# Peptides against a protein of PDB entry 8OXM, part 151

Target 1, 371 residues: chain A of PDB entry 8OXM
Amino acid sequence: FKAEFRLAGGVNLPKIIDCVGSDGKERRQLVKGRDDLRQDAVMQQVFQMCNTLLQRNTETRKRKLTICTYKVVPLSQRSGVLEWCTGTVPIGEFLVNNEDGAHKRYRPNDFSAFQCQKKMMEVQKKSFEEKYEVFMDVCQNFQPVFRYFCMEKFLDPAIWFEKRLAYTRSVATSSIVGYILGLGDRHVQNILINEQSAELVHIDLGVAFEQGKILPTPETVPFRLTRDIVDGMGITGVEGVFRRCCEKTMEVMRNSQETLLTIVEVLLYDPLFDWTMNPLKALYLQQRPEDETELHPTLNADDQECKRNLSDIDQSFNKVAERVLMRLQEKLKGVEEGTVLSVGGQVNLLIQQAIDPKNLSRLFPGWKAWV

## One batch from the design tools (peptide; made by RFdiffusion4, then SolubleMPNN)

Design b2_p17_6_s2 (from b2_p17_6, 8 letters changed)
Fold by OpenDDE base, seed 3:
Structure b2_p17_6_s2 (fold): chain B 371 residues (1-371), chain A 17 residues (1-17)
Amino acid sequence: as target 1 above (371 residues)
Amino acid sequence: KDPLLEEMGKAIAEARK
């Protein structure tokens, strides 16, 4: 370990530590000091399994469909070492940095990221109709700019085209696998982009198995396919490469149903893998800036006195686990809203749900659905 | 047994040590 550390940006100020591996290579490691990295570690193993399935299939292997993974070493319930995704940036940092964000640079006459967030927070407690109207006004005055990421990083036209294709494939693969696993909390700080490969790295995997649907503001989209995410694909948008890569990924997932169900069943009943949403986690994920003041973490350990009967907790847990497995089986059969869909039909439904401004306008303002 | 399930069973057993 080097004696020097750097602070990464973000609320928890994670420590970046340079470590020399047994191979003599320096690796940057992110030390998160408060988050349970066990969930991230388990989900990375599931992603590695999905990657193995994708590499076995000729069509997905030919397309190089892979989810970018990172090494997680959980050290305790509250600490772990993350192999830092060297050469990655949060998409939110590129797009909506207050000083030098791409929206400000390329669209200086549009609403600021702060103005957009303020407008959406003002309607947070309003009707879905009022949220939709304000979201449409925000979207009209905040036009997508993520196409410029590849244009800034890759000046050679042939390299630029290859990297835009790599990006589009990465979005497709991670979107479909993320949907199958019910991955939530896909805000712009939880998605990194590799500055060399243009591939996405998904971090903070603490909302899985559709637990985002039971948040105080429920998640209404299957994955992040916002206007900037689409703009990064270039002129074809969600058509052509993206759609075909989604279909080929979904085909592999559906053809691997037995393996995926067995894997998820083992994980759901692992007593060390806390995937369930709790009220404190829900409050933390959707904390309002106004509510930051009074939650002094005087979580004294002693108020464990709510001895809810162990039997009722276990029965409630088992019923949630069974529902998760049933819903996973439905997804892998192409059952959507009580109808069996083809791979193309299912992928089309998911794309339409993800880009629907009515669904996007209902998301928690902190998710930044206008980005 | 699916070789994938055996590999995952080993990875889970190693993560529990």
Scores: peptide ipSAE 0.016, ipTM 0.571, DockQ to the pose 0.020
Fold by OpenDDE base, seed 2:
Structure b2_p17_6_s2 (fold): chain B 371 residues (1-371), chain A 17 residues (1-17)
Amino acid sequence: as target 1 above (371 residues)
Amino acid sequence: KDPLLEEMGKAIAEARK
């Protein structure tokens, strides 16, 4: 370890530490100081298993459908070393950086990222109708620019085309697997893009098994398929490559039902894997930027006093775990809203849900659904 | 046993160390 560290931006002030490997190579590591990296470690293992399933299938193997994984070394319940994905940038950093964000560079007459956030925060406690109207105004005045990522990074047209396909495949695979696992909190800082491969890296995997639906502002989309995410696919958007890759991923997941159920069952009953949403975690995930300064001290104290009777906690936990397994089984059967769908029908429904401005307008403003 | 479950069991055991 070098004695010097840099602070990465964000609430937890993660430390970037340069590590020299036994091979003499310097590797940048992110040390998160307050996040339970055990959840990330477990979910990375699930992603590796999903990748194994995808590599066994001829159609998904031919399409190179994989989820990018990273090594997590938990150091404690609240600290660990992420093998920081060297050469990755948060999508949010590329798109909505205040000084040099792609929206400011390519759309200087649009609303600023700050103006968009402010408008959506002003209506946060308003009706769904008012949220929708303001979201549509924001979207009209904040047009997608993520197509320029591949254009800036890949100047050769053949490389550009290949990388755009890699991006589209990565979005498709991570979207479907993320939906099956019920991944939430897919805000623009929790999704990194590799500047060399154009593949996505999903980080901060603490919201799983649809626990995003029990947040104070419930999650209303199955995955992030916002306008910039779609713009990065190029002129075809969600049609063609993305849809076909989603269908082929979903086909493999549905055909692996028994394996996936068994895996998730083992994880749900793992006493070291705290996947349940708690009020403090919910407050932290949906905190306002203005409130970030004050709540830092108190999150350490009260892990001890919620010794509710072990028996009542166990029964409530078991009922939630059973519900998660039932919902996973429904997804893997193609049961949506009480109807059995084909793979194409299910994927179509999920795409429509993810791109619906009504669903997007209802999300927590910190999720930045207009990006 | 499914080889995937054995790999997962090893990986969970490694994440617990």
Scores: peptide ipSAE 0.021, ipTM 0.640, DockQ to the pose 0.022
Fold by OpenDDE base, seed 4:
Structure b2_p17_6_s2 (fold): chain B 371 residues (1-371), chain A 17 residues (1-17)
Amino acid sequence: as target 1 above (371 residues)
Amino acid sequence: KDPLLEEMGKAIAEARK
């Protein structure tokens, strides 16, 4: 290990460590100190399987629809080494970095990222109507700029066009597979963009199987499709390439129902894979800046064995796992809100839900749904 | 067996070592 480390921007301040391998090659390693890297490792394996399904289908293979994966070596439940995705940047760092973020550079007269966050935090406990009104004010005064990512990185117009298409395909694939796996909304620091491919890399996969719906502020979108995410697609937005790639991905997922159900069933019942949301994890994911002061490490929370009868815990777990499998089966059948939809109808509903300002305004302000 | 399930089974078995 080199003595020098770099902080990657983002949630949990991941440390980039340069490691010299036994082969004498330097490898960048991301050390996360607080994340469940086992969950990330398992979800990367699921993404590899989804990629194999997408490669078997001619239509998705021709479109090069894939989820970018990275190597995860879990060292413990709370620590491990990620292979750092060299040549990636968090989209949040590009967009809303305090010093040189794209919003500040391209929209200097808009609200600052801090002003937007403050306004949305002030209404966090307010009605849905008040949240919506303030969210619309924030959105009006914080216009999307993510189109400039590809324009800055790819100066050749033909390359720029191809990279914008690669980005759009990556968003589509990750959105649909993320919906099927119930990843929900993704914090802007947990989405990396590859500076060479324009493809997205999703990290910190600690919320899966719709467990984001049971957070103190429940998720209201099927995936992250915020204004900046859409702006990166260019003038067509969610129409054309994005929609078609979502539909083709959804076709493959629905046609792979048995395989996906079997995979998820094996994972849900794996005793080493803690996918369930716990109160501490929920607090950590939606911590208020005001609550940071009171986390004195009271080390002495006694192991109150919540002797919930082992039978009641197992029955509760099994009922949650069964509900996840049932909901996955519904998604793979195109059942939305009790109605069977075509692939096009289901994809359309998901896109509408994901871009709806009413749904976005209800998200946890810490996840910056206006970005 | 689905080759994908076999590959997953191997990957899970490797992640458990």
Scores: peptide ipSAE 0.019, ipTM 0.594, DockQ to the pose 0.021
Fold by OpenDDE base, seed 1:
Structure b2_p17_6_s2 (fold): chain B 371 residues (1-371), chain A 17 residues (1-17)
Amino acid sequence: as target 1 above (371 residues)
Amino acid sequence: KDPLLEEMGKAIAEARK
């Protein structure tokens, strides 16, 4: 272990540690100290299975539709080693770094990322109408720049085009699989982009199975498809390649219903896989700058063993697991809002929900839906 | 068994070691 560590971006400020392997190779490792890396490990296995399904299908295989996976070695519930995806950067770091972020570089006269966040935090407790108006003002004065990622990294026009397609395919695959698994919106620091492949790597999978809907500020989008995410696709945006890749991914997911249900059922009932949202996790995911001061660890929460009967906890857990499975089955049947949709209809609805500024304006401001 | 479930079961068992 080198004595030097770097902080990675993100809510949890994960430590990047350079380790020399037994093979004499230096590997960067991400050490998370507050998150349950078991959830990440399990979700990576689910992604590998989804990738296997996508590789078995000729149409998704031809399109090279895959979710990028990383190795997770959970050491404990609160510690583990991620094999850091060498040559990846958080999209949030590229876009909204305070010094060298693409928004500041390409749009120096737009609102700063801080000004946008401040404006949206000021309306956090306000009406949906007021949130929408302020979100639209923020969006008008904070224009997308993520197109410049591929332009900066890939100077050859043919390579640039292929990498933009790889990005678009990666967003499509991760969006649809993320929707099926209920990953919801993703914080901009929890989406990495590979600087060589332009593919996305989703990290910190601590919100799954639509548990984002039970957060203090509930999720209103099926996946992150914000303006910068769309801008990275280029001129066609969500139309053409993205839509078709979503449809082909959704076709494979729907045709694999039995396999996916069986997999998720095994995971939901795995006693080592804590997928449930707890109040502390919810507070941590949606921390306000003001709330950091009052979380003095009152160590003196008496162990009032609220002997909530083990039976009532188990029954509540089983009912939540059953609801997750039912909702997963609905998604895999194309049931949206009580209506059975075609693959194209379902994908269209999901895209419209994800890009709707009314839905985006209602998201937790800390997740920066304007980015 | 579905080969995918066997592979998953193996991967879960390996991640628990």
Scores: peptide ipSAE 0.013, ipTM 0.590, DockQ to the pose 0.021

Design b2_p17_6_s3 (from b2_p17_6, 8 letters changed)
Fold by OpenDDE base, seed 1:
Structure b2_p17_6_s3 (fold): chain B 371 residues (1-371), chain A 17 residues (1-17)
Amino acid sequence: as target 1 above (371 residues)
Amino acid sequence: SDPLLKEMGLAIAEARR
């Protein structure tokens, strides 16, 4: 271990540590000290399995559809080592960094990221109509700039075009697989982009199996497809390459139903894999800046073991697991809102849900649905 | 047994060591 560490951004201030491997190679490692990395490790294994399915299919293999994975070594329930994705940046850091963010650089007369967040926080407890109106005002005065990522990183026009396609394919693959696994909306700091490949890396997989729908502010989108995410695809947006890559990914997922159900069933019943949402995790994921001051750890919760009979906890867990499996089976059959859809129909519905300003305006303001 | 399930079982067993 080197004596110096860097802080990565984010609430948990993960430490970047340079380590020399047994092979004599220096590796940068991210040490998380507050998050359960076991969930990330398990979800990376599921992504590897999805990648294997995508590589077996000729149409997805030809399109190079893959989810970028990283190595996770969980050390405990609250600590672990991530292989740092060298040459990646959080999309949120590129877009909305206070000093050098692309929005400030390319749109200096737009609202600041702070002004947008403030406006949306002011309406957080308001009606859906008021949220929608303020979200539309924010969107009008905060125009997307993520197209400039590929333009800044790839100066050669042929390389730029190839990398924009790689980005679009990566968004499509991660969106559909993320929907199948119920990852929902992803915070902009939890989506990394590789500065060399333009592919996305999803980190902090602590919300899976649609557990984002049971948050205090429930998610309303199947995956993150915000205006900046779409802007990175270029002039065609969600049409053409993105849509076709979503359809081909969904075809592979639906045709692999038995395998995916069996995999997820084994994981849901793994006693070492805590995928369930707990109140503390929910509070942490949707914590307000104002609420940080009152979380003094008066975890003098007296262990009043409410002896909820172990049987009632197990029955409640099993019912939630069964419901997750049933919903996964519905998704893999193309059942949406009680209707069986074709692959094209299902993908179209998901895209429309993900880009709908009414759905985006209802998201937790901390997740920055306007970015 | 699906080769994928074998590979996953191995990966889970390795992650538990």
Scores: peptide ipSAE 0.013, ipTM 0.541, DockQ to the pose 0.020
Fold by OpenDDE base, seed 4:
Structure b2_p17_6_s3 (fold): chain B 371 residues (1-371), chain A 17 residues (1-17)
Amino acid sequence: as target 1 above (371 residues)
Amino acid sequence: SDPLLKEMGLAIAEARR
């Protein structure tokens, strides 16, 4: 280990450490000190399997549909070493960095990221109607800019076009695989983009199997498909390449039902894989910046509403696991809201759910659904 | 047995070592 470390961007300020291997090669390692890297490690293995399924299918292989993976070595429940995704940047850092973020650079007259967050925090406890109205005002005054990522990085028009397609394919693959695995919405700091490939790398996989639906502010989208995510696809948005890549990914997932169910069953019953949402983790994921000062463990009375959603989870671990498996089976059959859908119908529903401003307005403001 | 499930069982078993 070198004595020098760098801070990576992101919520948990992971440490980047340069390590010299026994082979004499320098390797950058990301050391996370607070996250359960076991979940990341397991989910990377699941992604590798999804990639193998996608490579076996001719249509997905021809499209190079893959979810980007990284090496994870879990050292403990709270510590581990990641191979640092060299040449990646968090999309949140590119978009909404306070100093040089793309929104500030390209849209200097729009609301600041802070103003948007403030407005959405003010309505966090308000009605869905009030949240929607404020979200629409925020969206009107905070226009997407993520198209500029590929334009800044890829000056050659042919390369730019190819990389925009690679990005679009990466979003499609990760969205559908993420939906099947129940990853839900992804914080903008937990999505990295590769500056060379334009592919996404999903990190911090602590929310899986729809456990985001049992957060204090439940997830309302199947995956992150916010306005900036869509803007990065260019003028076609969610239509054309994205939709087709989602459909082809979903076809492979649905046709691999038995394999995916068996895999997830093994993981759900693995005593070393704590996928369940606990109250402390839920609070940590949706903690308000204002609450950083009052980490006195005064279990005061406002615990009752979080306790109501958590007290109905008096279901034995086995019942929760069974419910996750049942819901996974439904997804893989194309069962949405009690209706069996075609691949195209299911993908269409998921896209509509993910881009619906009503669903986005209901998300936890800390996850910045307007970005 | 799908070779993938075997490879998974090995990878999970290796991650447990």
Scores: peptide ipSAE 0.012, ipTM 0.524, DockQ to the pose 0.021; fails the geometry check
Fold by OpenDDE base, seed 5:
Structure b2_p17_6_s3 (fold): chain B 371 residues (1-371), chain A 17 residues (1-17)
Amino acid sequence: as target 1 above (371 residues)
Amino acid sequence: SDPLLKEMGLAIAEARR
């Protein structure tokens, strides 16, 4: 292990350490000190299963539709070594970190990332109308720049075009599979981009099965499809390649309904897989930067035995698990808002929901919906 | 269904060791 470490960002301040393997290769490792890496490990296995389904289908295989996975080695319930994807950067680091962020470099006269965050924090407790107005002002004065990622990294025009397609396919595949699994907390520090492949790597998979909808500030989008995410696709945006890759991914997921339901059922009833949102986790995920100083999560599990009868806890858990399975079955049937949609209709609805500035304006300010 | 479930079950069991 090298004595030097870097911070990857995010609330848990995961440490990136350089390790020399027994093979003499240097590998970057992400050390998470507070997250249950078992949840990430389980979700990576679900992604590997989804990749197997996508590789079996000729149309998705030809398009190379995959979710990027990483190896998780849990060392304990609270600590583990993530195989840090060597040559990845958080999209938030590239876009909005320090004076070297792409927004500051390419749009020096726009609002700073700090000004945008401040404006949205000021309206956090205000009406949806006031949040929408301020979000539109922020968006007008903070224009997307993520197109420059591929332009900086890939100087050859043919390579640049290929990598932009790889990026667009990665966004499409991860968006649809993330929606099916109900993956939340898709803030700009939980999404990495590979500097060589232009593919996305989703980390911190602790908000799944639509548990983001029961946060103090509910999640209002099915996946991250913000203006910078769209800008990285180039001039066609969400049309053409992205939409077709979403449709082909959704088709494979819907045709794999029995397999997906059986797997998720086994996971939901697994006593070692804590997927449920608890109040402490909810507070932690939506903490204000000003409140970060005092709440040391002394997980003093004060076992306040609220002796709610073990029976009532188990019944409440089973009812939540059943609702998750029912909602997963609905998604896989194309049932949205009580109507059965075609694959194209369902994908279109999800895209419209994800890009709607009314939905984006309602998100927790820490999610940075203007990026 | 069965081979993929077995592979995932093995992978989950390995991630828990």
Scores: peptide ipSAE 0.013, ipTM 0.542, DockQ to the pose 0.022; fails the geometry check
Fold by OpenDDE base, seed 3:
Structure b2_p17_6_s3 (fold): chain B 371 residues (1-371), chain A 17 residues (1-17)
Amino acid sequence: as target 1 above (371 residues)
Amino acid sequence: SDPLLKEMGLAIAEARR
């Protein structure tokens, strides 16, 4: 270990430590001090498996469709070492940094990121109609700028085109696999972009198997496909490359149904893999400024929940696990809203759901659906 | 029989050690 550490950006200020491995290679390691990295570790293994399935298929292999993975070494329930994704930045840091963010640089006369967040917080407890109207006003006065990421990083036009293509493929692959696994909490700080490859790295995988739908403000989109995410694809947007890569990824997932179900079943019943949403986690993920005052850490919350009969907890868990498996089977059969869809029909429905301003306006303001 | 299931069974068994 080197004696020097750097702070990574983000709320928890994770420590970046340079380590020399037994192989003599220097590796940057992220020490995360409060999050259960076991869930991230398990989800990285599932992503590695999905990558193996994608590499076996000729059409997905030719397109280089992969999910970027990182090594996770869980050390305890609250500590672990992440191989830091060297040369990555949170998309939120690039887009909406207060001082030098791309929105401020390229759209200086638009609403600030703070003004947008404030407007959406003011309507958080209002009707869906009021949320939609304010969201549309915010979107009109906060125009997308993520096209400039590739333009800033890749000055050669041929390289720029290849990197924009790599980005679009990465968004497609991660969106479809994320949907199949029910990955939630896809806010702008949980998605990193590699400054060299233009590929996305998804972090903080603690909301999976559609547990985002049981949050106090339920998730209403299958994946993040917001205006800036689309703007990064260039003039074709969601059409052409993105759609075709989604379809080819979905085809591989559907053709691997038995393998995916068997794996997820083993994971859902692993007593070391806590994937269920708990009330404290839900409150933490959707903290309101009003709620910060009363959560004094009364350490004593451990004693009262112990009295629910072990039988009722086990029955409730098994019923949730069975529902997750049934919903996964439906997705892998193309069953949406009781109808069997083709791969193209299912992908089209998911794209429409993800870009719908009505769905986006209903998300928790901390998700920043206008970005 | 699937090599992928064997590899995952190994990865899960290694993560439990």
Scores: peptide ipSAE 0.012, ipTM 0.511, DockQ to the pose 0.020

